# Peptides against a protein of PDB entry 3ESW, part 39

Target 1, 322 residues: chain A of PDB entry 3ESW
Amino acid sequence: NNIDFDSIAKMLLIKYKDFILSKFKKAAPVENIRFQNLVHTNQFAQGVLGQSQHLCTVYDNPSWHSIVLETLDLDLIYKNVDKEFAKDGHAEGENIYTDYLVKELLRYFKQDFFKWCNKPDCNHCGQNTSENMTPLGSQGPNGEESKFNCGTVEIYKCNRCGNITRFPRYNDPIKLLETRKGRCGEWCNLFTLILKSFGLDVRYVWNREDHVWCEYFSNFLNRWVHVDSCEQSFDQPYIYSINWNKKMSYCIAFGKDGVVDVSKRYILQNELPRDQIKEEDLKFLCQFITKRLRYSLNDDEIYQLACRDEQEQIELIRGKTQ

## One batch from the design tools (peptide; made by RFdiffusion4, then SolubleMPNN)

Design b1_p11_7_s3 (from b1_p11_7, 6 letters changed)
Fold by OpenDDE base, seed 1:
Structure b1_p11_7_s3 (fold): chain B 322 residues (1-322), chain A 11 residues (1-11)
Amino acid sequence: as target 1 above (322 residues)
Amino acid sequence: DLELIKKLLES
């Protein structure tokens, strides 16, 4: 009996697809109980859930995208992208254009648009007076600052004129389009929105050891790419562990389509103890949240994303990012 | 290999 290998292969592919799709069906009662117990008993799990409720969806705002695109110098950006693409892009295909766009956005953001703020300038003395500023501590926002999702305001006194200058730590990225200054939090927050405004697949990466950055899904490279606006860095996941010799325990990526532990991409050496949650529980948590984020997607979308997830997991295990 | 495939198809 000539075994129809083609028929068997087709049946296996169908069964595999069905198996993958079955993982994204509504959670069983036992999984819901496990999830509820985990987030109520584990503080780290509760933190990841809380971050996911904000970071996975907040940047999917069409009104914000319009405001961003109206604020940026698009003519300059595209002029520079076109210039770089014209050198090498035709040989590598059209998909590389988006990589050039992200690289230009990194340049534009750091060099032309946003500023790093260790200390603010004195409101009274004017520009380039940050050297005269002494920190007095932090306080809650006033009535005006509270309008822009501000949880903390850093207070500084000018050694020259004695006046107080407030540095609100705004979490509203639209306000950051106006202020155009901050630290890693403000940089990553606004830059994530900027990338999203161009219709890109973007994740916000939270590191437990007080840093944040982005990942962009490159269609050219067919993988998630490290993007750090503070460092003007593209595809350099090693900079923290190797260049900075930073010790790290957790890196969690938050996107509209999922939450992923990406620690293996960035923690290449000097790993700190991962003692905040059991590894199995963290894996379960990320999968559970990801499943919830995909509830509205059709079977084809779910399957495509699941295939992407599997490719990423293989990449993370094999260490083949470079 | 065929037996494994059969087992996977019967599961």
Scores: peptide ipSAE 0.009, ipTM 0.423, DockQ to the pose 0.115
Fold by OpenDDE base, seed 3:
Structure b1_p11_7_s3 (fold): chain B 322 residues (1-322), chain A 11 residues (1-11)
Amino acid sequence: as target 1 above (322 residues)
Amino acid sequence: DLELIKKLLES
């Protein structure tokens, strides 16, 4: 009996595709009940849901992309990318060009465009006066600050002139294009929008232990790549656990196509207790939100994303990112 | 998953 191996292989591929697609059908009533109970009873789950409702979609705004591209020095950026690509990128193929672009955007953002603000300069005394500033605490936004999605305002007193300076913590990334300063929150917020404005696949990574960064999907490397604008870092997921010796419990990535627990990529040592939610419930939550984000996609898009997700899960289990 | 392939072949 000549086993037609080609026919069997084709049949297996069809059955496999159908099986994968079946996982992304509308949630069963039992799954909806489990989800509702989880977000109403677990504070961590409620927080993840709340973040997903904002972070997964807010950066997919064509009007904002246009404003960003009009604000950046594109001539300088592309000149530098072309220069670096011409040195050695042509040997690696066309897909590596986007990696050079992201590396230049990291350089440009940190060196030429945005500033770290530990303390603001005194509004009265002028530039380079932050050393004279004493924190008085935080307040709610005033009428003008509230126009730009400001959650809190840090208040400082100048030791030299006695005047008060306000440092509003804006969440509107378009306002950050004007102010050009902030801490890790403002840096990551605006930089995520910048990367999205170039048409890249980007996720916002939230760490429970008070840090945030990005991931970019590299077509050249065929994986998600760590990107930290504050550190001008590309593909260095180890910097927090190893270089900083930071203790961490959770890292969650938020993108337009899904929510993923990426803790295994970044927590390499000094793991804190993961006691905020059961591991099975967190896995269920991320899968459920991801399924909802993909409801409008066609079967081919769903299948391609599912294959990418499986590759990422294999990568995270094997610990072989390098 | 080899178990899934086995289940698919048995169906």
Scores: peptide ipSAE 0.006, ipTM 0.398, DockQ to the pose 0.174
Fold by OpenDDE base, seed 5:
Structure b1_p11_7_s3 (fold): chain B 322 residues (1-322), chain A 11 residues (1-11)
Amino acid sequence: as target 1 above (322 residues)
Amino acid sequence: DLELIKKLLES
């Protein structure tokens, strides 16, 4: 009896595909009830949902992408990328070019484009006057600031001239192309949009302990890669836990195709209690939101993404990112 | 705050 191994393999692949696809079908009524109950009763879950409603889709704006590309010095960027690619890239294949691009964007953004703002300069005294600024507190946006998705304005008084300087915390990344300054929130927000504007697959990573960064899916490395614009960091997920000795509890990645708990990539030591939600409920929540984000995708797209998700989960379990 | 962490590391 010549076992047609090819036929069996094809059948198994079909069954496996169907099995995977079944996981991404429309949620059962019981799952909807569980989801609704979870987001109404658990503040952390509500926060994750709220963030997903914004972060997963806001950067998929072609108009914004055009504005970004028109604002950046693309000639300088590509000149530098080409220079680095010419050294090593030809031996490693064409997919590595995108890694060089992201590395240059990190350099360009930090060195040439954007500024860290712990305290603003005095509007009256001019540049390099932040040392003279005393925080007075925070308030709501005025009518002009409100046009740019501003929730909070930090108020500072100049010790030299006595004038008040406002530091609005803008959430509109297009406004950040103008202001060219901020903290980790503004940096990550605009840099996420920048990466998206180059057609890259990017996630926004939220850390509960007051930091944010990006992940980029490298076709060369065939995995999600840590990207921190504030640190000009590429593929250094250890910098927070090891270099900073930062204590962390949750890192959650938000992308157009899903929400993923990526804590295992970044929390290598000094783990804080994960007491905000049950692990099973967090897993359920992320999967549920991910399903919703994928409802419009075809079966092949769903399958490909599911395969990528499984590879990521294996990576996170094995700790073999390097 | 990232700056606070940096200060702690330099210290």
Scores: peptide ipSAE 0.020, ipTM 0.572, DockQ to the pose 0.012
Fold by OpenDDE base, seed 2:
Structure b1_p11_7_s3 (fold): chain B 322 residues (1-322), chain A 11 residues (1-11)
Amino acid sequence: as target 1 above (322 residues)
Amino acid sequence: DLELIKKLLES
């Protein structure tokens, strides 16, 4: 009996697809109850949910993408990308070009566009006066600052002229296109939007130990790639654990198509206790939110994303970026 | 799920 291996393979692929799709069906009532109980009883879970409600969708704004593209020096960016791409002469041109684009965007953002603001310059004394600034504390936003999703305003007094300078912590990334300054939060917020504006698959990574960065899905590398705008870093997930010797407990990635615990990619040593939530509950939470984010997708989209998810999980277990 | 593929191949 000539085993029709092609027929068997096709049948297996169909059954596998159906199985995968079955996992992304609407949550059972029991799962909904578990989810509700978890987010009401566990503060960490509530925090992850709250972040997902914002970070998973806020950057999918076509109007914002247009504003970004109108604001950036696209001629300079593409000139530099073309120059670097031409050096490698790769026949696989279209996919690797995007990696060069992200690398140039990292360069452009850090070197030409955005500024790190540990302390603001004095509004009265002008540029390069941050050394004269003394923090007085934080307060709520005024009426103007409140227009730009400002949660807090840091207040500084100039030691030279005695004037007060306000440093609003804006969460509106469009306002950040104007101010062009901030700390890791503002950097990551705006840079996430910038990457999204080029049509890229991007996740916002939140680290519990007060840092944030991005991941970009490289079609060339066929995986999620670490991207840190503050560090002008591409594909260097080790920088926090190894180079900084940072102690970390949780890294959670937030994207339009899912929420993923990516701690294994970044926490390579000096792991802090993961005591904020049970591992099983965190896994359940991320999967549950991910399912909700995918409810409107068709079967083919769900299947493709599920395949990507499985590949990522294998990568995270093996610890080898192949 | 490699285990499912294995189960499907064993059926």
Scores: peptide ipSAE 0.008, ipTM 0.445, DockQ to the pose 0.211

Design b1_p11_7_s4 (from b1_p11_7, 7 letters changed)
Fold by OpenDDE base, seed 2:
Structure b1_p11_7_s4 (fold): chain B 322 residues (1-322), chain A 11 residues (1-11)
Amino acid sequence: as target 1 above (322 residues)
Amino acid sequence: DLELIKKLLEE
């Protein structure tokens, strides 16, 4: 009995594909009820849903991508990428080029393009006057600031000249291309758009403990890679837990194709209580949102993404991002 | 899912 192992393997792959695809079919009525009940009864779930409605789609704007590419010094960026790729990249294959690109974008963004703003400079006194600024509080946006998705404006008084300087917290990343300053929120927002503008697979990672960063899917490494624009960091998920000794409870990644709890990648020590939602409910929520995001995809796309998801889950369990 | 592959092999 020559067991045609090749035919059996093919049949198993077909059955496996069909099984995986069956998991991404339209949610059953019971799942919809569970989802609705969860988001109406659990504030954390409602927050995750609200973030997903924005973060999973907002960066997929071709007009914004064009504006970004027109704004950046592409000649400088590609010159630097080509230079680094020419040293070591040829031995590793063409797929590593995107890793070099992301590393250069991190450098360019932090060193040449964007500025950290703890306090704004005084509008009257000019550059390097932030040391003279005293916070007076926050207020709502004015009519001009409201045009750029501004929820809050921080108000500062200059100790030298007495003038008031406004620091609007813009959420419009196109406005951030102009202002070129902010904190972790503005940095991550614009940098996420920048990475997306180069056609990369990117997720926005929200940490409950007031930090945000990106993940980039490296085709070379065949995994999601930690990317923090504030820190010019590539593939250093440990920096928060170990280097900063930061205490954290939740890290949630938001991408066009899914919402994923990535806490295990970043919370290596000093874990805070995960008491905002039941673990099963969080898992369900992320899966449910992910299914919705994939409803328009074909079977092959769904299958490929499901394979990536499985690989990521294995990675997160094994702790082998080293 | 290794468990699924096992189930599929047992059918």
Scores: peptide ipSAE 0.008, ipTM 0.430, DockQ to the pose 0.207
Fold by OpenDDE base, seed 4:
Structure b1_p11_7_s4 (fold): chain B 322 residues (1-322), chain A 11 residues (1-11)
Amino acid sequence: as target 1 above (322 residues)
Amino acid sequence: DLELIKKLLEE
C-alpha cells in the first residue's frame, strides 16, 4: 500500500486549516454569555475590553498617517536609515531595512522630535524653567483642551512668577505632533501612530504597573519585537524586569488583529501576583476580542494570523526571545 | 511614572 504521504500531509493540512478557521467563526451563544458575564463582573476584564475598543483600531486612520508623514523630517530619517543600512552591507529590498527604519525612528523621535516632560516649563518664564514648577494637582480639561481627547490636566505653579501652567494630558496623537512633549503615555501613543503611518504591524503594550510601549512585527526576525520610544529601545524586552528591576503583573498587547497577553515576554523576574483575573478567563477574553477583531478578514488572512499567533505562543512559552 | 524609573536606574 503505497501510502501517498504527500496526499495525507496535504489532507491533514487542509483539515488543520479548517479546524483553525472554525475557531474564528462567530462566537457560540455560550461564549457570548461567558464574555458578557466576565466583562460585567471583572473590572480588569472590563478595562482590557475598554482599552481594546480604542487601542486596537484608533491608529488605523489614513488621514492621521498622512499628517504624520507630512510632519516628520522624512528626508533626515531615510538619509540616516540608508546610511546605517549601507554600513552593514545590506542590499536594498531586504526585510531587514524595516528594522533599520524602526531603529532610526526611535532615534529621531527621542533625540530630534519629542521631549520628555516631568514638569512643564512655565508659560510665562519660558524654556528650561520646569525646575521652578510645583504641582498643584490635576483637574478636568477646559473647552479647548477637550477638543483633543484630554482626560486630565496637571496643574503647576511657577515658584518664580507665581503663574499657573497647565499640562494637559492629550490622548489625541495629532495634537502631540504639535506639543511634542509628554510622558510614557504620550510617547507611546504618538510613536505607535508613527510606526503605523509607515505601514508597519504595531501593537500597543499596556503594563498594569504604569508603563506602556510598542511591539513591532519584524518580517526579518519573523516575530514581535519590543520597541520602547522612551528608552530608544529595540528588541530589549528584559529592560523592565532586569535593568529597572521593575515588578510587574500584566503586560497586554493591543493591535488591530488581536489582543495578546505578552506578560511572559517582559516579566522575567519580580513577578507580582496575577490576582486581577483568572488566567483561564484572561486567555478567554483575549481570544474572544481577537476573534471579534478578525470577523471581517478572509479565511487566508485568519489562517496566516493564527499561524503567527501560534508561533508567538510557542515563543512566549519557551522564554527564548534571545 | 518614568521619574520613578529614572530614580530606580540611578540607584
Scores: peptide ipSAE 0.018, ipTM 0.551, DockQ to the pose 0.013
Fold by OpenDDE base, seed 1:
Structure b1_p11_7_s4 (fold): chain B 322 residues (1-322), chain A 11 residues (1-11)
Amino acid sequence: as target 1 above (322 residues)
Amino acid sequence: DLELIKKLLEE
């Protein structure tokens, strides 16, 4: 009985594909009930859902992409990318070009474009006067600031002239193209949009312990790559746990195609208690949101993304990024 | 992967 191993292999591949696709069909009533119960009873779950409703879709705005590309010095950026690619890129193939692009965008953003703002300069005294600024607290936005999705305004008094300077914490990334200053939130927000504007696959990573960064899917490396605009960092997921000795509990990645717990990539030591949600419930939540984000995709797109997800999960379990 | 294949073969 010549077992046609090729036929069996093909049948197994078909069954496997069908099985994978079945996971992304409409949720069963029991799953919907579980989801509703979870988000209504668990505050952390509600927070993840709320963030997903914004972060997964807000950066997919063609008008914003155009404004970004019109604002950046593309000639400088591509000149630098081409220069670095000409040195080493020909040996590695064309896919490495996007890695060089992201590295240059990190350089350009930190060195040429955006500014870190611990304290603002005094509006009256001018540039390089932040040393004279004393924080008075925070308040709600005024009528003008409210136009740019501002939730909080930090208030500072100048010790030299006594005038008040407002530092609005804008969440509108287009306004950040004008202001060109902020902290980790503003940096990550605008930089996420910048990467998206180049047509890259990007996720926004939220850390519960007050930091945020990006991930970029490198076609050259065939994996998600850590990207931190504040640190001009590419593929250094260890910097928080090892270099900063930061204690962390949760890192959640938000992208157009899914929500993923990426804690295992970044929490290498000094793990804080993960007591905000049951691990099974968090896994369920991320999968459920991911499923919803993929409802409009065709079977081939769903299958390709599912294969990518599986590869990432294997990577996260094996710790191979070290 | 192996557990999934086992489950698929047991159906």
Scores: peptide ipSAE 0.008, ipTM 0.415, DockQ to the pose 0.223
Fold by OpenDDE base, seed 3:
Structure b1_p11_7_s4 (fold): chain B 322 residues (1-322), chain A 11 residues (1-11)
Amino acid sequence: as target 1 above (322 residues)
Amino acid sequence: DLELIKKLLEE
């Protein structure tokens, strides 16, 4: 009996696809109840849900993408990308070009475009006067600042001239294209939008211990790649746990197609207690939100994303064994 | 779930 291995393989692929697709069907009533109970009873779960409602969709704005691309020095960026690609990229194929693009965007953003702001410069004394600034605290936005999704405004007094300088913490990434300064929140917010504006698959990674960064899906590497605009870092997920010796408990990635616990990628040592939610509940939560984000996708898209998800999960498991 | 895949393969 000539076992038609090709027919068996095809059948297995069909069955596997159907199985995967079955997981992304409309949630059963029991799952909805579990989800509602979880987000109602667990503050961390509620926080993840709240973040997903914003971060998973906010960057998918074509008008913002256009504004970004009009604002950046694309000629410089592509010149530099082309230069680096010409050195090494021809042998590796076209997919590596995007990695060079992201690396250049990291360089450009940190070196040429955006500034870190521990303290603002004095509005009166001018540039390089931040050393003279004393924090007075934070307050709510004024009427003008409120137009740009400003949550808080940090207030500083100049020790030299006595004038007050306001540092509004804008959440509007378009406003950040103008201000071109901030801390990790502003950096990651705008940089996430920048990467999205180039048509890239990007996730916003929230760390519970007051840091944020990006992940980019590299078609060349065929995986999610750590990207930190603040550090001009590409594919260095270890920098927090090892280089910074940072203690961390949770890293959650938020993208248009899913919410993923990526803690295993970044928490290599100095793990803090993961006591905010049961691991099973967190897994369920992320899967449930991911399922909802994919409700409008076709079967092929769902299948491809599910395959990517499984590959990532395998990667995250194996990374602990190396 | 590798077990479910195994079950699906056994069907």
Scores: peptide ipSAE 0.007, ipTM 0.412, DockQ to the pose 0.179

Design b1_p11_8_s1 (from b1_p11_8, 6 letters changed)
Fold by OpenDDE base, seed 3:
Structure b1_p11_8_s1 (fold): chain B 322 residues (1-322), chain A 11 residues (1-11)
Amino acid sequence: as target 1 above (322 residues)
Amino acid sequence: LSIEEIIKKLE
C-alpha cells in the first residue's frame, strides 16, 4: 500500500486550518458567563477591558490619518528614509524599507516635531522659563480645554511674575499636533496615531508601573518590534528592565486585532509580584477580547492572524527576541 | 490540537 504522503499532508493542513478557525467561532455561553464574572469581580480585568474599548480602535480613523499626513514634513521624512536605505545597499521595494521609515519617524518626532514637557514655560515671561515654575497641583479642565478630551490640568505658578500657567493633559491626538508637547502619555498617544497614518500594524503597550510605548509589526523581521518615541528607541525591549533597572509586573499590548500580554518581552529582571489577577484568568481575558475583535474578519484573515499569534507566543516562551 | 490529537482525528 503506497502511502500517498502528499494526500495525507494536504488533508492534515485542511484539518489544521479548520481546527484553528473553530477556536475563533462565537463564544460559548459558559465563556460569556466567565468573562462577565471576571470583569465585574476583578478591578485589573475591568481596567484591561476599558483600555481595550478605546485603544484597540481609536487610531483606526481615516480623517485623523489625513490630518497627520498633512501636518508632517513628508518631503523631509522620505528624503531621510531614502538616504539611509541607499547607504545599506538594499534594493528598492524590500520589506526593510518600512523599518527605515519607522526609525526616521522616531528621529523626526523627537528631534524636529515634539517636545518633552516636565514643566511648562510661563505664559507671561515666554520661552525657557520653566525653571521658574512651581507646581500648585491639578484640577479639572475648563470649558475650552474640555473640547479636546482633557482629563486633568496641571497648575503652575511663576516665581518671577506670580502668574498662573495651565498645562492641560490632552488625550485628543489632533490637539497634540498643535500643542506639540507632553510627557510619555502624550508622546505615545500621538506617535501611535502617526505610525497608524502610514498604514502600519501598531499596538499600544501599557505598563502598570506608569510607562507606555508602541510595538510595530515588521514584515522584514517577521515579528513585533519594540518602539519608544520618548527614547527614540527601535527594537530595544531590554531598556526598561536592564538599562533603567525598572521593576515591572505587567505589560499589555492593545491593537485592532487583539490584546496580548507581552510582559515576557520587557520584564527580564526585577519582576514585581503579579498579584492583580490569576494568570489563567488574564490569559482567558486577553483571548476573549481578541476573539471579539476578530468577529467581523473572514476565515483567511483569522487564520493568518492566528499563525502570527502562535509565532509570537513561541518567541515569548523561548526568550529568543535577541 | 496537539499533533497527537490531529493523528487521532486522522485515525
Scores: peptide ipSAE 0.005, ipTM 0.399, DockQ to the pose 0.164
Fold by OpenDDE base, seed 2:
Structure b1_p11_8_s1 (fold): chain B 322 residues (1-322), chain A 11 residues (1-11)
Amino acid sequence: as target 1 above (322 residues)
Amino acid sequence: LSIEEIIKKLE
C-alpha cells in the first residue's frame, strides 16, 4: 500500500485551511454580547477598543502617503540604502532591501528630519532657547490648533523675555511633517505613517507605561521586527526591559489587520501586575477586534494572515527570534 | 507550517 504522502499532505492542508477559516467567520451572537459587555464594564478593554478604532485604520490613507513621499528626501534615503545594501554583497533579494530601507528611515528620521522636543524654543528668542522655558501647565487648543487634531497644548513661559510659547500636541501626522518636533507620541505617530507610505506592514505599539513604538513585518526575517524611531532602534525589543530597566505591564500592537498583545516580546523582566483585565478577556478582545478588521478580506488573505499570527504566537512563547 | 504543526493544531 503505497501511502500517497502527497495526497495526504494536500488533504491535511485543505482541512487545516478550512479549520483556520472557520475561526474567522462572523462572530456568533454570544461573542458579540461578550464583547459588548467587556468594553462597557472594563476600562482597559474600552481603551484598547478606542485605540483600535483610530490606530488600525488612520494610517491607511493614500493621500497622506503621497504627501509623506513628497516631503521626504527620497533621493538621499535611497542613495544611502543602496550604499549600505551594496556593502553587504547580498544578492538582489528585494526582501532584505526593505530591512535596509527601514534602518535608513530610522537614521534619516532621527538625524535629519525630526527633533525631540522636551521643551519648545521660545517663539520670541528663537532657536536653542528651550532651557529658558518654564512650564505653566496645559490647556485646550485654540481655533487654529484644533484644525490639526490637537487635544492638549502645553504652555511655557520664557524666563528671559517673559513671552508665552505654546506647544500644541498635534495628533495629525501631516501637521507633524511641518512642525518636525515632538515627544514619543509625535515621533511614533509620524514614523508609523512614514513606514506605511513605503507600503510596509506596520503596527503601532502602545505601552501602558507611557511609551510607544512601531513594529514592521520583515519579509526577509519573516517576522514582526521592533522599530523605535526615538531610539533609532531596529530589532532591539529588549531595550526597554533590559537597557532602560523599565517596568511594564502591557504592550498592545495595533495594525490594519489586527490587534495583538505583544507584551511577551518586550516585557522580559520587571513585569508589573497585569491587573487591568483578565488574560482570557484580553485575548478574546484582541481576537474579536482582529476578526472585525479582517471581515472584508478573502479566504486566502485570511489564511495567510492567520498563518502569520500563529508563527508570531509561537515566537512569543519560545522567546526566540527565529 | 510543518505538517507536524498542522497535525498538532487539528488535534
Scores: peptide ipSAE 0.006, ipTM 0.499, DockQ to the pose 0.854
Fold by OpenDDE base, seed 1:
Structure b1_p11_8_s1 (fold): chain B 322 residues (1-322), chain A 11 residues (1-11)
Amino acid sequence: as target 1 above (322 residues)
Amino acid sequence: LSIEEIIKKLE
C-alpha cells in the first residue's frame, strides 16, 4: 500500500491550521474568569491591560497619518532613501527599501525634526537659555494644556529674568508635531505615529525601568527589528543591556495585532527580579489580549500572524537576534 | 522546528 505521503502532509497541514485557529476562537468561560481575576488582583497585569487599551489602537488613526505626512519633509526623506537604496538595494531586493526608509526616518527625526529637552528654554529670554532654568517641581495642566492630553507640567524658573516657564508633558502626538521637543516618552510616542503613517507594522515597547522604544517588522529581515528614535538606532537590541549596562526586568511590546513579552530580546545581562507577576500568568495575559485584538480578522490573517508569532518565539528562545 | 519548517523539509 503506497502511503500517499503528499496526501498525509496536506491533511496534517489542514489539521495544524485548524488547531492554530482554534486557539484564537472566542475565549472559554474559564479563561474569562482567569483573566478577570488576574487583572483585578495583580497591579502589573492591570497596568499591561491599561497600556494595551491605549497603545495597541491609538496610532491607527488615518487623520493623524495624513497630518504627519503633510508635516514631514517627504521630498528630503525620499531623496535620501533613494540615494542609499541606489547603492545596494538592487542587489539585495526591493524589500530592503523599507529598511532604508526607517533608517532615514531615524536620521531625519533626530537630526532635522525633533529636539531632546532636559530643561526648556526660558519663554522670555529666548533660545539657548535652558542653562538658566531651575526646576520648581510639577503640577497639573491648565485649561489650554489639558486639550492636548497633558497629565503633568514641569515648572521651571529662569535664574536670569525670574519668569516661570512651563514644560507640559503632552501625550497628544499631533501636539508634538508642533512643539517638536521632549524626552524618551515624547520621542517614542511621535516616532511610533510617524512609522505607522508610512503603513509600517510597528510596536511600542515599554520597559518597566523607565525607557520606551519601537519595533518595526522588516519584510527584508523577516523579523521584528529594534528601533530607538532617541538613539537613532536600528537593529541594536543589545544597547541597553550591554552598552548602557542597564538593569531591566520587563520589556512589553504593544501593537495593533498583539501584546508580546519581548524581554528576552533586550535583557541580555543584569536581569532584575521578575516578581511582579507569575511567568505563566504574564504569558496568559499577553495571549488573551492578543486574541481579543484579532477577533475581527479572518482565518487567513489569524493564521499568518500566528506563524509570525511562532517564528518570533523561536527567535527569542534561540537567542538568534544577530 | 515549526510544523511549517517540518513540512518544508518533507517537501
Scores: peptide ipSAE 0.010, ipTM 0.516, DockQ to the pose 0.119
Fold by OpenDDE base, seed 5:
Structure b1_p11_8_s1 (fold): chain B 322 residues (1-322), chain A 11 residues (1-11)
Amino acid sequence: as target 1 above (322 residues)
Amino acid sequence: LSIEEIIKKLE
């Protein structure tokens, strides 16, 4: 009996597809109860949920994308991308072009567009006066600052002129297109929007130990790629654990199609205790939120995303990031 | 890892 291996393979693929699709059906009552109990009893879970409600959807705004594209020097960006693309002459041209685009956007953003703000310049003394600024603390936003989703304003006094300068920590990325300054939060926020404005698949990565960055899904590399706008870094997930010797416990990625624990990609050494939530509960939480984000997708979209999820999980288990 | 083991780890 010639085992028709092709028929068996086809049947296995069909059964596998049906199995995957079954996982993304509406949550069972028991899962809803588990989810509600988890987010009400575990502060870390509540934090992840709260972040997902914002970060997974806020950047999918077509009006914001238009404003971004109108604000950036697209002629310069594409000129530089075309120049770098032309050097490599690759037959795989369409997919690799996007990697060049992301690399140029990293360059453009850090070198030409946005500024790191440890301390603001004095509003009275002008540019390059941050050295004269003394922190006085933080306050709530005023009426004008509140229009731009500002939760905190850092207050500085100029040692030279004695005037007060306010550094509002804006969460409105459109306001950041105007101010063009900030720390890791403002950098990652606006850069995430910039990448989304080019139609890219992007995730916002939150690290519990006070850092944030992006991931971009490279069609050329067929994986999620580390992207840090602050560092002008592309595909260097090791920089935190190895180069900075940073101790970390959790890295969680937030995207339109899912929430994923990506800690294994970035925590290579000096792991801090993961004591904020049970590992099984964190896995459940991320899967549950991901399932909710995919409720409106068709079977083909669900299947394609599930295949990406599986490949990512294999990558994270095998440590094959290179 | 068998596909089943991969599936179980993803569950």
Scores: peptide ipSAE 0.007, ipTM 0.463, DockQ to the pose 0.201

